Peptides against a protein of PDB entry 3OGK. Designs and how they scored, part 70

Target 1, 307 residues: chain A of PDB entry 3OGK
Amino acid sequence: ATPDRLSRRFPNLRSLKLKGKPRAAMFNLIPENWGGYVTPWVTEISNNLRQLKSVHFRRMIVSDLDLDRLAKARADDLETLKLDKCSGFTTDGLLSIVTHCRKIKTLLMEESSFSEKDGKWLHELAQHNTSLEVLNFYMTEFAKISPKDLETIARNCRSLVSVKVGDFEILELVGFFKAAANLEEFCGGSLNEDIGMPEKYMNLVFPRKLCRLGLSYMGPNEMPILFPFAAQIRKLDLLYALLETEDHCTLIQKCPNLEVLETRNVIGDRGLEVLAQYCKQLKRLRIERGADEQGMEDEEGLVSQRG

## One batch from the design tools (peptide; aimed at target 1 E111 E141)

Design b1_p27_6_s3 (made by RFdiffusion4, then SolubleMPNN; from b1_p27_6, 15 letters changed)
Fold by OpenDDE base, seed 5:
Structure b1_p27_6_s3 (fold): chain B 307 residues (1-307), chain A 27 residues (1-27)
Amino acid sequence: as target 1 above (307 residues)
Amino acid sequence: MEVELDVEPTTAEQKRLKKLEEKRKKL
């Protein structure tokens, strides 16, 4: 569909999702320029889609100018922006979004590639937003944002339920977790083991409603921090955990209400047996290959078995 | 039950996996 055809057919469109490059483009199989630019769509949004409150760009090229135009065109009517695996923008574009869209509820930049100029966008969001429900910049590399701004967001946004972040030291998020009283989902952070201080993370307190979790670099020494609330865990992301088969077994046994597990083949047959035994509410299982196996040219098969 | 197997990693995922391996080797 062309932008102009869309607006003519659906002038009252409230939600738009655009997909640019196929997944294969992420493996350098497709020329970089093969992706869709959002510019024509942003132009159409600005001119003709006055009811649009939700925008999801997936694998598209997005410029700062595009974000600025979108921000100004939709302002406080924009409730959701998802820049899902997008590229071409900087943190200046994000700053424009949060400056003009002060009632945004969902802001996602997961796996997007961008140039980081500063941390002002997160600071601006922290200072002016009280509506945020979902913040997701998982699998991004921000070095200039402040954990204190996350804490401020948590304090000011009472409806904040899901936060996914990059590689923040988890101890820097203590204030955030304390403030995020309604948080149900957390993903990311960084656990950094210190041989000289094995109990470094043992006093970490999580939000009481936390039930969807994916801590990065969690090893067997850190895993016990989950035990006090393991029974309430419904989704567990272990894709970036440092857990062996036996560690998986130990943790899974403590998660009887687990509905979604994402892990690697290190779980093994033993871990799968334990999973079947203890997790009777399991709805989805994702098993990825270990890093050691990614070098083999194995066949392109997303095998989703719906059982 | 939905089972997802052998999903091709993104470039970001590959970078993170490398970091994971580096951390694992230090333990």
Scores: peptide ipSAE 0.272, ipTM 0.805, DockQ to the pose 0.606
OpenDDE base, seeds 1, 2, 3, 4: peptide ipSAE 0.276, 0.254, 0.245, 0.265; ipTM 0.806, 0.794, 0.789, 0.799; seeds 1, 4 fail the geometry check

Design b1_p27_6_s4 (made by RFdiffusion4, then SolubleMPNN; from b1_p27_6, 13 letters changed)
Fold by OpenDDE base, seed 3:
Order: sequence, then C-alpha cells, then structure tokens
Structure b1_p27_6_s4 (fold): chain B 307 residues (1-307), chain A 27 residues (1-27)
Amino acid sequence: as target 1 above (307 residues)
Amino acid sequence: MEVELNVEPTTAQKKRLKKLEEKRKKL
C-alpha cells in the first residue's frame, strides 16, 4: 500500500503498523539499508491521518527528523509508538517523542539500532509522563540512561504494567521494583554473580503482580529468587539465562501456571518432558538455537528433531 | 499449543548470546 492510498481509504485510521524489511535482513542476508523509510508515511500521518494514535514501525529506517515530525504532528494524541527492529535514529529523536507526546502509553524500541547521544529522553519521560503503561527497550544498548529515571517513571505512572530494559544491574532497579506496584512484566536487567557475595540477590523484592519475567544472565544460584512466586509465573523468557538443562527442569517444575516459555535448545528433550508434565497451561513454546550448542558435544542439552 | 523453533538467531540475539557466553566464562 502507498501512504496516499491508505489515507484516502482510511481517513480515520487510529492504528498503523508498517513492515519495511523482510525477515532476511535480520539475519544479515540483505543489506541493513534495504527497505522502507518511514518518511513518506510520517508525511502522510502528519497531513492526513489526524486520528492516528498508534504507530508501529517494524524493520524500518527511521530518522530523527521523522520522529520529530511524528511527535509534533500527533503530540498528546499519540498513545503508542513501537520502533520494532528499526534503525537510523538517535536519542534526539526519542527526546522529541517524549517531549511532545506527553500522554504516550506505550513506547517500544526493542531490538532497534540507534546512536546514543545522552540519557535526556528517559529523564524527560520521567519528568513529564504519568500515562505510561509499557516501556520496552529490551535488546538495546543504552549506556547513558539512569535507573533513577526508571524509578521516577514507576512512581509517576500508576498504570505501568510492562517494562523491558537493557543490561541494568538488577540491584540498581530495587527502587524501581518498589515503586512499580502494578508491574506484571519485567524483562532484561543483568544479574552479575559475585563470588564474594553469594546472597547478593536473595533479598530482591519483586512487584507483587509480577507474572511475566525474563531476567538476563540468571544462573542457578540466582534462580531461587523466583521460587517464592514461581507458582504465579505465566511467562518466562530464559533466552538469556545461564541455566542448564537440570536448572530448567527445576524451575519449570515450580511454574505450574506457565503459559509461555521462551528458551534455548539447552532445555533439551528432558526439559521438554518436564515442561509437558508440569505445565498443563502452556500455550506457546519458543526455542532458539544458542551459540552454546556449538561447544556442547553432550546430547543431553539438545532438542532432538525426533521430539 | 504453539511451538516455534528458530534455527538462526537475529543479529541482536547473536550479540546478546555472545555476551551471555562471556558472562558464563567469568562465573
């Protein structure tokens, strides 16, 4: 579809999802610059789609100018922006979005590639937003943002239910977890084992409603922090956990209400058997091939094609 | 139940898997 055809056919469009690049681009099978620029669509949004409140760009090229134009055109009417696997922007573009779209409820930039200039966008969001429900910059590499701004967001945004972050030290998020009273989903962070402090994470207090979880780099020593609320867990993202097959079995047995599991082949056939035995509410299973498979000659950590 | 088996990780996934391996080696 062309932008002009879209506006003519759907002048009252409230939600737009654009997919620019084929999946092959995600696997470096085609150049990163291949695909659609959002520019002509942003122009059309600005001119003709005045009721648009939700925008989802997937695998698109997005410039700071595009974000600035979108921000100014939609302002407080923009409720959702998803930059899903996008590229071409900087944190200045994000700053424009949060400056002008003060009632944004969903801000996603998961797996997007960008140039980080500063952490001002998150600070501005923390200072002015009270509407945020979903914040997701999972699988991104922000180094200049502050965990304190995330805490401020949690305090000010009472409807905040899902937060996915990069590799923040999980202990820096203690204040965030305390403030995020309605949080149901958390992914990311960084668990960093300290041999000198084996109980470093044992006193972590999670939000009471937390039921969708993916802690990055969680090993078997940290896994027990989930046990007090494992029965309420409905979704686990173990893609980036440091759990072996047996650890998977241990955790899965404690999660009888699990609906969604995302993991690597390290779960093995044994882990799948345990999953089938204990997780009767399972709706979705995603298994990724890990880089760890290239080194494990041991058959126990592989999901066989026979299963 | 929906089962999704992905044979190849995305570039972002590969990068994070590498970081995971680096962490595992330090433990």
Scores: peptide ipSAE 0.425, ipTM 0.905, DockQ to the pose 0.765
OpenDDE base, seeds 1, 2, 4, 5: peptide ipSAE 0.420, 0.417, 0.418, 0.416; ipTM 0.902, 0.901, 0.901, 0.901

Design b1_p27_7 (made by RFdiffusion4; failed a check: the pose's geometry)
Pose (drawn by RFdiffusion4):
Structure b1_p27_7 (pose): chain A 307 residues (1-307), chain P 27 residues (1-27)
Amino acid sequence: as target 1 above (307 residues)
Amino acid sequence: EYKPTEKEKKMEKLKEKLKEKREEKEE
């Protein structure tokens, strides 16, 4: 339908969610220029959806111009913006929305593709934003943003509940973790072990409410930092973990309250067996495919009728 | 024109790290 039709039928929308490209686009089957331009929608938002406080674009093309217009038109009213698997914008667009939308509660860019010119958008949040509840750039290449800015955001945003990040060294986020007192969910970061520091981590202060998490590149040697509070973990994202079938069993075994698990097929039939009696409350399971070229990551990394 | 997604790129990097780990274990 045309944006005109939407605003005529529902002039007082508070929340809008638009999907563009077919689902196939998540698998590199749809041309990049196929469509899903968000622009007519943002123009319609400017003129006729004067009550909108939340926008979620999914698999759509979003430009800097369109986000500059959205930020100016909705400003302090924009409580939530989700750029979900979108493309076509840059850090200029992010900066525009974080300076004009001073009261953003939830900002999300998971799996989006954009050009990164600088890191001022994150710094701008760190300097002025107090209201942020959820910040999410989970599956994203950011090389110019400072972990100091993220820590500062945690110090200023008392209601920060959920943060998902890129390839920050976990050690650089120690300050962030101490400051994020109310943090319930963390995903991302980078666990980089060096033989030089056998106990490079073991001294992580995780927020005492963290119960939904996934540490990227987590190996067997760093896995134990979860054991002190594994009884509390309700959601686990081992999708980007570097741990073998045996290690999965050991960790899954310690999470009796786990309700959501996402993992690669390395979990193996053996891991599913473990999951079968320790985690009776499990509600959602997703076994993605792993490295399927040179053996199934190990000789147990195949799930079957047994599992 | 087609481009891989951010997830696909990260999965490729993860596969590289797993290959390296396996080579080191074989050595």

Design b1_p27_7_s1 (made by RFdiffusion4, then SolubleMPNN; from b1_p27_7, 19 letters changed)
Fold by OpenDDE base, seed 1:
Structure b1_p27_7_s1 (fold): chain B 307 residues (1-307), chain A 27 residues (1-27)
Amino acid sequence: as target 1 above (307 residues)
Amino acid sequence: SLRPTQRELRDKKLDELIAKRKEERAA
């Protein structure tokens, strides 16, 4: 489909999801004819899709100019922006989005590659947004953003229910968790083991409604922090946990209401047995190879003519 | 060759962290 054809057929379109071609798009290796650039779509949105409130770009090239145009075109009518595995933009583009789209409810840039200039985008979001429900920059690297801004967002956005972040030290997020009273989902952070202080995180207090969780680098020493509310956990992301097979078994046994589990093959047959025994509500199971395993290539990259 | 994805980079970081923690525990 072409942008112009879409707008002609659906001038009142409210939601648009565009999927670029595979992995090559993430590194500016995809030809324009493969549909990897959002520019023509943003142009069409700006001109002809005046009702559009939700935009999802997956594996596409997105420039700061594209984001700026989109932001100005949709302004407070934009409720959802998902930059899913996109590339080509900087934090200036994000700043434009949050500056102009002050009623945005969902902002996602999970697994996107970008150039970080500063932390102004998150600060701007913190200062002016009260509508945010979902914030997701999981599996990204921000070094210049402030945990305090995240706390401010939590305080001001009372409908905030899902937050996924990069490798913030989890103790720096104590204020955030305290403020995020309605938070149901949290992924990311960083648990940094200290052999000299094994209970470093034992006093960490999570939001009372938290039921979807993925703490990065959680090891067996940190795992007990989940036990008080393990029965209410519905989703676990253990892809970046530091748990062995037996640790998996221990945790799984404490999560009888688990519906979604994402983990690595370290769970083993034993873990799967325990999962089957204790987690009768399980709906989705994702098992990936270990991070240290060789030979696993991104199959999507194989379709690239330049790969 | 294609540049590594964010996931691949994060996996690498995870691997490095695993190695580091093993070393620290062994010391």
Scores: peptide ipSAE 0.513, ipTM 0.894, DockQ to the pose 0.448
OpenDDE base, seeds 2, 3, 4, 5: peptide ipSAE 0.517, 0.507, 0.510, 0.503; ipTM 0.897, 0.894, 0.895, 0.892; seed 2 fails the geometry check

Design b1_p27_7_s2 (made by RFdiffusion4, then SolubleMPNN; from b1_p27_7, 22 letters changed)
Fold by OpenDDE base, seed 1:
Structure b1_p27_7_s2 (fold): chain B 307 residues (1-307), chain A 27 residues (1-27)
Amino acid sequence: as target 1 above (307 residues)
Amino acid sequence: SFRPTQRELRQARLDALIAARKEARAA
């Protein structure tokens, strides 16, 4: 479908999701007319889609100019922006979005690639937004943003329920967790093992409603921080955890209400057996191949495709 | 040079951490 055909058919469109071609095509010489650029769509949104409140770009090329145009065109009417695996923009584009769209509820840039100029976008968001429900920059590389701004967002946004971040040191997020009273989902952070301080993270206090969790680089020494609320966990992301098969078994046994599990093949057949035994409410299971497979001497860690 | 995806970069970081921890436990 072309942008012009969409606006003619659906002038009152409230939600738009555009998917670019698979990532393999993003690295090839993208023809100018490649359906991968959002520019013609942003132009159409700005001119003809005045009711649009939700925009989801997946695997698209997005420039700062595109974001600026979108921001100014939709302003406080924009409730959702998802830059899912997008590229081509900088933090200046994000700054424009948060400056002009002060009532945005969902801001996602998960797995997007961008040039980071500064942390002003998160600071601006912290200073002016009180509407955020979902903030997601999981699997991104921000080095210039402040965890204090995240804490401010948590204090000001009472409806904040889901936050996914990059590799913040988890201890820098203590203030954030204390402020985020209604938070149900958290993914990301960074747990950095210290052999000299095995209890480094044992005093972490999580939000009381937290039930969807994915802590990056969590190892067996840090895993016990979940035990006090493990029975409350409904979704667990272990894709970037540093858990072995036995650690998986230990954790899974403590999560009887688990509905969604994402992990690596290191869970093994044994972990799957434990999962089947203890997690009767499981709805979704995602197992990815990981580097652990090459180093596991023990045959017990390989999920045999017993098809 | 193909720029690695964010997923690939994160996986590489994970792999490095796994390797480092294995080495530290073997020592």
Scores: peptide ipSAE 0.409, ipTM 0.870, DockQ to the pose 0.538
OpenDDE base, seeds 2, 3, 4, 5: peptide ipSAE 0.397, 0.398, 0.395, 0.395; ipTM 0.865, 0.867, 0.864, 0.865; seed 5 fails the geometry check

Design b1_p27_7_s3 (made by RFdiffusion4, then SolubleMPNN; from b1_p27_7, 19 letters changed)
Fold by OpenDDE base, seed 2:
Order: structure tokens, then sequence, then C-alpha cells
Structure b1_p27_7_s3 (fold): chain B 307 residues (1-307), chain A 27 residues (1-27)
């Protein structure tokens, strides 16, 4: 569909989701005019889609100018912006969004690639937004944003239910977790094992409603921090956990209400057996291949085709 | 070479960390 045809057919469109072509196709084989740019769509949104409150761009090229135009055109009417696996923008574009769209409820940049100029966008969001429900910059590389701003967001946004972040040291998020009283989902962070401090993370207090969790780099020494609330866990993202097969078995046995599991092949057939035994409410299982395969001489760490 | 996706980069970091931890346990 072309932008112009969309507006003519659906002038009252409230939600738009655009999917670009896979990134692998973008760089080497696709002409520059492949339609991966959001620019013509942003122009159409600005001119003709005046009721649009939700925008989802997936695998598209987004410039700061595009974001600025979108921000100014939709302003406080924009409730959802998802830049899913997008590229081409900087934090200046994000700053424009949060400056002009002060009632945004969902802001997602998951897996997006961008140039980071500063942390002002998150600070501005923290200072002015009280509507945020979902914040997701999982699998991004922010180095200039402050955990304190995340805490401020949690304090000010009472409806905040899902937060996914990059590689923040998890201890820097203690204040955030205390403030995020209604948080149901958290992904990201960084658990950095210190051989000299085995109990480094044992005093972490998670939000009481937390039931969807994916802590990055969680090893077997950190895993016990989940045990007090493991029974309420419904979704686990173990894709970036440092858990072996046995660790998976241990954790899974403690999560009888697990509905969604995402992990690597390290779960093995044994882990799958344990999962089947203890997690009767499982709805979705995602197993990805990780580097565990390159070093595992032991067959036990591989999911066989029989599982 | 196609720039690795953020997912790929994160997996690479994970792999490096796994290797480091294995090396530390072997020492």
Amino acid sequence: as target 1 above (307 residues)
Amino acid sequence: MLRPTQREKRMERLNALIAERKAARAA
C-alpha cells in the first residue's frame, strides 16, 4: 500500500504498523528506494491521518527529521510509538518525540540502531511524562542515560507496567524497582558477577506484581533472587542468561505458572522434560541457538529433534 | 559485511562472557 492510498481509504486510522524488509536484504541487495524509509508515511500522517495515535515502524529507516515531524504533527495525541529494529535516527529524534508527545503511553526502540548524542531524551521523559505504561529500549546501546531518570519515570508514571532496558547495572535500578509499584514486566539490566561478593544481588527487591522477567547475564549464583516470587512468574526470558541445563531445571521447577519461556538450546532435552513436567500452563516456548553449541562437547546440552 | 543486529551483538557479548566465566572456573 502507498501512504496516499491509505489515508484516502482510512482517514480515521488510529493505528498504523509498517514492516520493512529484513535487514539482511537492506544493505546489499535492495535499492535505496525499496520503501524502507518512513518519510513518506510521516508526511502522510502529518497531513491526512489526524486521528492516528499509534505508530509502529518495524525494520525501517527513520531519521531525526521524520521523528520531529511526527512529534509535532501528533503531539499529545500520540499514545504509542514503536521503533522496532529501526535505524537512521539519533537521540535528538527521541528528544523531539518526548518533548512534544507528553502523553505517550508506549515508547519502544527495541533492537533499534541509533547514534547516541546524550541522555536528554530520557531526562525529558522523566520530567514531563506521567502517562507512560510501556518503556522498551531492550537490546539497545545507551551509555549516556541515567538510571535516576528511570526511577523518576517509575515514580511519576503510576500505570507503568512494562520496562525493558539495556545493560544497566541492576544495582543501579534498585530505586527504580522500589518506585515501580505496578511493574509487571522487566527485561534487561546487567548482572555482573563478582567473585569477591557472592551475595551482591541477594538484597534486590522486585516489584510485587512482577511476573514477566528477563534479566541479562543472570547466572546460577544470581538465580536465587527469583525464588521468592518464582511461583508468580508467567514469562521468563532466559535468552541472555548464563544458566546451564541444570540451572534451567532448577528454575523451571520453581515456576509452575510459567506460560512463556524464551531460552537457548542449553536448556537441553532434560530441561524440556522438566518443563513439561512442572509447567502445565506453558503456552509458548522459544529456543534459540546460542554459542553454547560451539563449545558443548556434551550431547546433553542440545535439544534433539525428538523434543 | 552487514552490520550485526543488536540481537547479534548482544549474543556476542553473552558468548564472550560465557567464555570468560569458563576460563575463570578452570583457573
Scores: peptide ipSAE 0.517, ipTM 0.902, DockQ to the pose 0.561
OpenDDE base, seeds 1, 3, 4, 5: peptide ipSAE 0.516, 0.519, 0.514, 0.519; ipTM 0.901, 0.903, 0.901, 0.902; seeds 1, 3, 4, 5 fail the geometry check

Design b1_p27_7_s4 (made by RFdiffusion4, then SolubleMPNN; from b1_p27_7, 19 letters changed)
Fold by OpenDDE base, seed 1:
Structure b1_p27_7_s4 (fold): chain B 307 residues (1-307), chain A 27 residues (1-27)
Amino acid sequence: as target 1 above (307 residues)
Amino acid sequence: SFLPTQRELRQKKLDELIRKRKEERAK
């Protein structure tokens, strides 16, 4: 569908999700008119889709100008913006969004690639937003944002229930966790093992309602921090955990209410058996091939076709 | 050279960490 056709057919559209071509195709086949740019859609949104409250771009090229136009066009009517695996923008574009869309409830830029100029966008969000429910910049690389701003967001946004972040040192998020009283989901961070301080993270206090969790680089030494509330965990993201098969078994046994598990093939058949035995409420299981086996396969001469 | 995806970058970081931990455990 073309943007023009969409607005003509659905002038009262409230939610729009656009999917671009897979990234591999984007790099090789981007004729300017391949539909990967959001610009024509943003133009259409700005001009003709006045009731649009939710925008989801997946694998699209998004410029700062596009974001600025979108922000100004929708302003406080924009409730959801998802830049899912997008590229082409900078933090200036994000700043425009949070400056103009002060009632945004969901802001996602998971797996997006961007140029980071500063941390002003998060600061602005912290200073002016009280509506945020979901903040997700998981699998992104922000180096200039402040964990204090995240704490401020948690303090001011009482409906904040899901936060996914990049590689923040988890200890820097202590204030955030204390402030985020209604947080149900957290993903990201960085657990940095210190051999000299094995209990570095043992005093972490998580929000009481936390039930969906994915801590990056969590190893077996850090895993016990979950045990006090493991029974309430419903979703685990272990894709970037540093757990071996036995560690998986240990953790899974403590999570009888687990509904969603995402992990690597390191879980093995044994882990799957344990999962079947202890997690009777499991609804979704995602197993990705991890490097753990690729290293073994490479040693064994098995060419892993990275498709 | 295709710029690595964020997933690929994270995977590389993970792989590096795994390697480092294995090396430390082997000592």
Scores: peptide ipSAE 0.424, ipTM 0.869, DockQ to the pose 0.518
OpenDDE base, seeds 2, 3, 4, 5: peptide ipSAE 0.415, 0.411, 0.412, 0.413; ipTM 0.866, 0.867, 0.865, 0.866; seed 3 fails the geometry check

Design b1_p27_8 (made by RFdiffusion4)
Pose (drawn by RFdiffusion4):
Structure b1_p27_8 (pose): chain A 307 residues (1-307), chain P 27 residues (1-27)
Amino acid sequence: as target 1 above (307 residues)
Amino acid sequence: SLEVEVYVLPTVASQKRFKKMEERRKE
């Protein structure tokens, strides 16, 4: 339908969610220029959806111009913006929305592709934003943003509940973790072990409510930092973990309250057996395919009828 | 009430990250 039709039928929308490209685009089957331009919708938002407080674009083309218009038109009213698997914008667009939308509660860019010119957007949030509840750049290449800015955001946003990040060294986020007192969910970061520091981590202060998490590149040697509070973990994202079938069993075994598990097929039939009696409350399970070129990551990394 | 998905193909974003994971495994 045309944007005109949407605003005529529902002039007082508070929340809008638009999907563009077919699902196949998530698997590199759809041309990049196929469509899903968000622009006519932003123009319609400017003129006729004057009550909109939340926008979620999924698999759509979003330009800097379009986000500059959205930020100016909705300003302090934009409580939530989700750029979900979108493309076509840069850090100029992010900066525009974080400076004009001073009361953003939820900002999300998971799996989006954009050009990164600088890190001022995150710094702008750190300087002026107090209301942020969820910040999410989970699956994203950011090389110019400072972990100091993220820590500062945690110090200023008393309602910060959920943060997902890129390849920040976990050690750089120690300050962030102490400051994020109300943090219930963390995903991302980078666990980089060096033989030089056998106990490079073991001294992580995780927020005492963290129960939904996934640490990227987590190996068997760093896995134990989760044991002190594994009884509390309700969601686990081992999708980007570097741990073998045996290690999965050991960790899954310690999470009796786990309701959501996402993982690669390394979990193996053996891991599913463990999950079968320790985690009776499990509600959602997703076993994504692993490195399927040089053996199934190990000689148990195959799930079957047994699992 | 259980939702299960098995052998789900990786998304483009996951494929890029998996390549980094493979490099680290080689090291």

Design b1_p27_8_s1 (made by RFdiffusion4, then SolubleMPNN; from b1_p27_8, 8 letters changed)
Fold by OpenDDE base, seed 5:
Structure b1_p27_8_s1 (fold): chain B 307 residues (1-307), chain A 27 residues (1-27)
Amino acid sequence: as target 1 above (307 residues)
Amino acid sequence: ELEVELYVERTVAQQKRLKKLEERRKK
């Protein structure tokens, strides 16, 4: 499709989702440069799609100039921007978005590749936005953003319900969790084992409505922090947890209302049996191959075709 | 009603994340 054809056919379009590359490109099966630039689409949005409030670019090339143009064209009318597995921009582009689109509700850049210049974009978002509901920069590498800005966002955005982040030390997010009173979903962070302080995370207080969770690098020593609210957990992302088969069994038994589980094949046939026994409301199960499977001591760490 | 997805291929970002996971496991 072409941008001009789209605008002529749908001049009152409110939501746009574009895919610039086939899925195979993301798995290094075809050249990375294959796909589309968003530039012609942004131009068309600016000129002819004046009711557009939701934009989702998936696997496309997005420049800072594209983001700046989009930001200025839609301004406070832009409610949703998803840069899903995109590339080509820097944090300057993000800064433009949050500067001009101060009523944005959903901002996603999950698995996007970008150049990080500074943390100003998150600071600007923290200083001026009160509308944010979903913030997602999961699977990204930010090193210059401040957890304090995330806390400020939680304090100012009372409708904030879903936050997915990179490798923030979880203890640095204590203030964030305290402020995010309506948070239902959290993914990411970093749990870092400390031999000298094995229970350093045990007093961590999570938002009361939290029911969708994916903590990174959570091991069996940290897992008990979930036990107080395990019964209300509906979704668990254990893809990047440091849990073995037995740990999975322990946790699953405590989550009777689990609806979605994402994990690696370390769950094993045993874990699947426990899952079937205790999680009667399960709707979705995702099991990926893990690099750690090569180090499994026995066959219990592998999922067979039976399960 | 149960949807099951097994042994899904990984994106580059996912592969990098798994690498980090392995590094932590070896500590």
Scores: peptide ipSAE 0.382, ipTM 0.872, DockQ to the pose 0.757
OpenDDE base, seeds 1, 2, 3, 4: peptide ipSAE 0.225, 0.369, 0.367, 0.333; ipTM 0.783, 0.860, 0.846, 0.852; seed 2 fails the geometry check

Design b1_p27_8_s2 (made by RFdiffusion4, then SolubleMPNN; from b1_p27_8, 14 letters changed)
Fold by OpenDDE base, seed 2:
Structure b1_p27_8_s2 (fold): chain B 307 residues (1-307), chain A 27 residues (1-27)
Amino acid sequence: as target 1 above (307 residues)
Amino acid sequence: ELEVELDVELTTAQKKRLEKLLERKKK
């Protein structure tokens, strides 16, 4: 489909999702810069799709100019922007979005690649947005953003229910968690083991409604921080956890209401057995090939066809 | 109904993160 044809057919379009680069590009099978550019679509949005409130670009090339044009064209009418596995922009583009779209409810840039110039975009978002419900920069690498801004967002956005972040030290997010009273989902962060302080995370207070969780680099020493509310957990992302098979078993046994589990092969057949035994409400199981698959061919941490 | 996805291939970003994970395991 072409942008112009779409606008003619659906002049009152509210939501647009574009998929550009083939999925194979995400696996380094083809050049990362191969795929569709959003520019012609942004032009069409600006001119002819005046009812558009939700934009989802997946695996596309997005420039700062594109984002700036989109931001100015839709302004406070833009409720959702998802830059899903996109590339080509910098944090200047993000700044433009949050500056002009002050009523945005969903902002996603998960797995997008970008040039980070500064942390102004998150600061601007913190200073002016009160509408945010979903913030997702999971699997990104921001080094110049402040966890304090995230806390401010949580304080000001009372409808904030889902936040996925990069490698923030979890202890830096204590204020965020305290402020995010309605948060239901959190993914990312960084749990950093300290041999000298094995319990440094034990006093973490999570939002009371938290039920979807994926803490990065969570090991068996940190895992107990989940136990007080494990019974209310509905979704676990353990893909980036440092849990072995037995650790999986331990955690799963404590999550009887688990509906979605995402993990690696390390769960093993044993973990699957425990999962089947204790998680009767399970609806989705995703087991991905981990880099740790190397050498585990003979270990229990491998899922076989016996499940 | 249970939906199961097995042996899903990881994206480049996911692989990089797993590499970081492995590095931590080596410590």
Scores: peptide ipSAE 0.286, ipTM 0.840, DockQ to the pose 0.779
OpenDDE base, seeds 1, 3, 4, 5: peptide ipSAE 0.285, 0.212, 0.256, 0.218; ipTM 0.834, 0.795, 0.826, 0.800

Design b1_p27_8_s3 (made by RFdiffusion4, then SolubleMPNN; from b1_p27_8, 12 letters changed)
Fold by OpenDDE base, seed 5:
Structure b1_p27_8_s3 (fold): chain B 307 residues (1-307), chain A 27 residues (1-27)
Amino acid sequence: as target 1 above (307 residues)
Amino acid sequence: ELEVELYVEPTVAEKKRLEKLKKRKLE
């Protein structure tokens, strides 16, 4: 499809999702010259899709100019923007979005690559937005944004239910968790083990409604922080946890209401057996072959066809 | 009904994250 043909067929389009070239390992039939720039689409959105409120770009090249044009064209009508695995923009583009789209409900830039100039975009979002429901910059590397702004967002956006972040030190998010009273999902952060302070994270207080969780670099020493509310956990992202097979077994046994589990091959056949035994409501299981494939030759630490 | 997803090759971002994991495991 082309932008022009789309607008002519659907002038009242409310939601648009564009997919760039998928990973080569997944699809061998996609031409090399397949389009990846959002510019022609943004132009069409600006001119002819005046009712569009939801935009999802996946694996696209997005410039700051594209974001600026989109922001000004849709303004407060834009409710959802997802920059999913995109590239080509800087934080100036994000600043334009949050400056002009002050009623945005969903802002996602998960796994996008960008140039970070400053943390103004998050500050601007914190100062002016009260509508945000979903904020997701998971698997990104922001070094210049402030956890205080995240706290402000939590305080001002009472409908905030899902937040996924990069490598914030979890202790810097204490204020955020306190303010995010309605938060149901949290992913990211950074747990940093301190040998001299084994209980560094034991006093963390999570939002009472939290049921979907993925903490980065969580090891067996930090895992007990989940135990008080493990029974209410519905989704666990352990892809980037530092848990071994036995740790998986321990945690899974405490999550009888688990519906979604994402983890690495380290869960092993034993972990899968425990999962089957204790998690009768499981609906989705993701197993990724990560660092464990090269390093873990132990049968117990690898998933086989047996399970 | 259980849905199982097996992922063989990670994205660039996932690879970077996995490298961080490797480093932390060795510490």
Scores: peptide ipSAE 0.195, ipTM 0.776, DockQ to the pose 0.594
OpenDDE base, seeds 1, 2, 3, 4: peptide ipSAE 0.187, 0.091, 0.106, 0.194; ipTM 0.764, 0.725, 0.717, 0.780

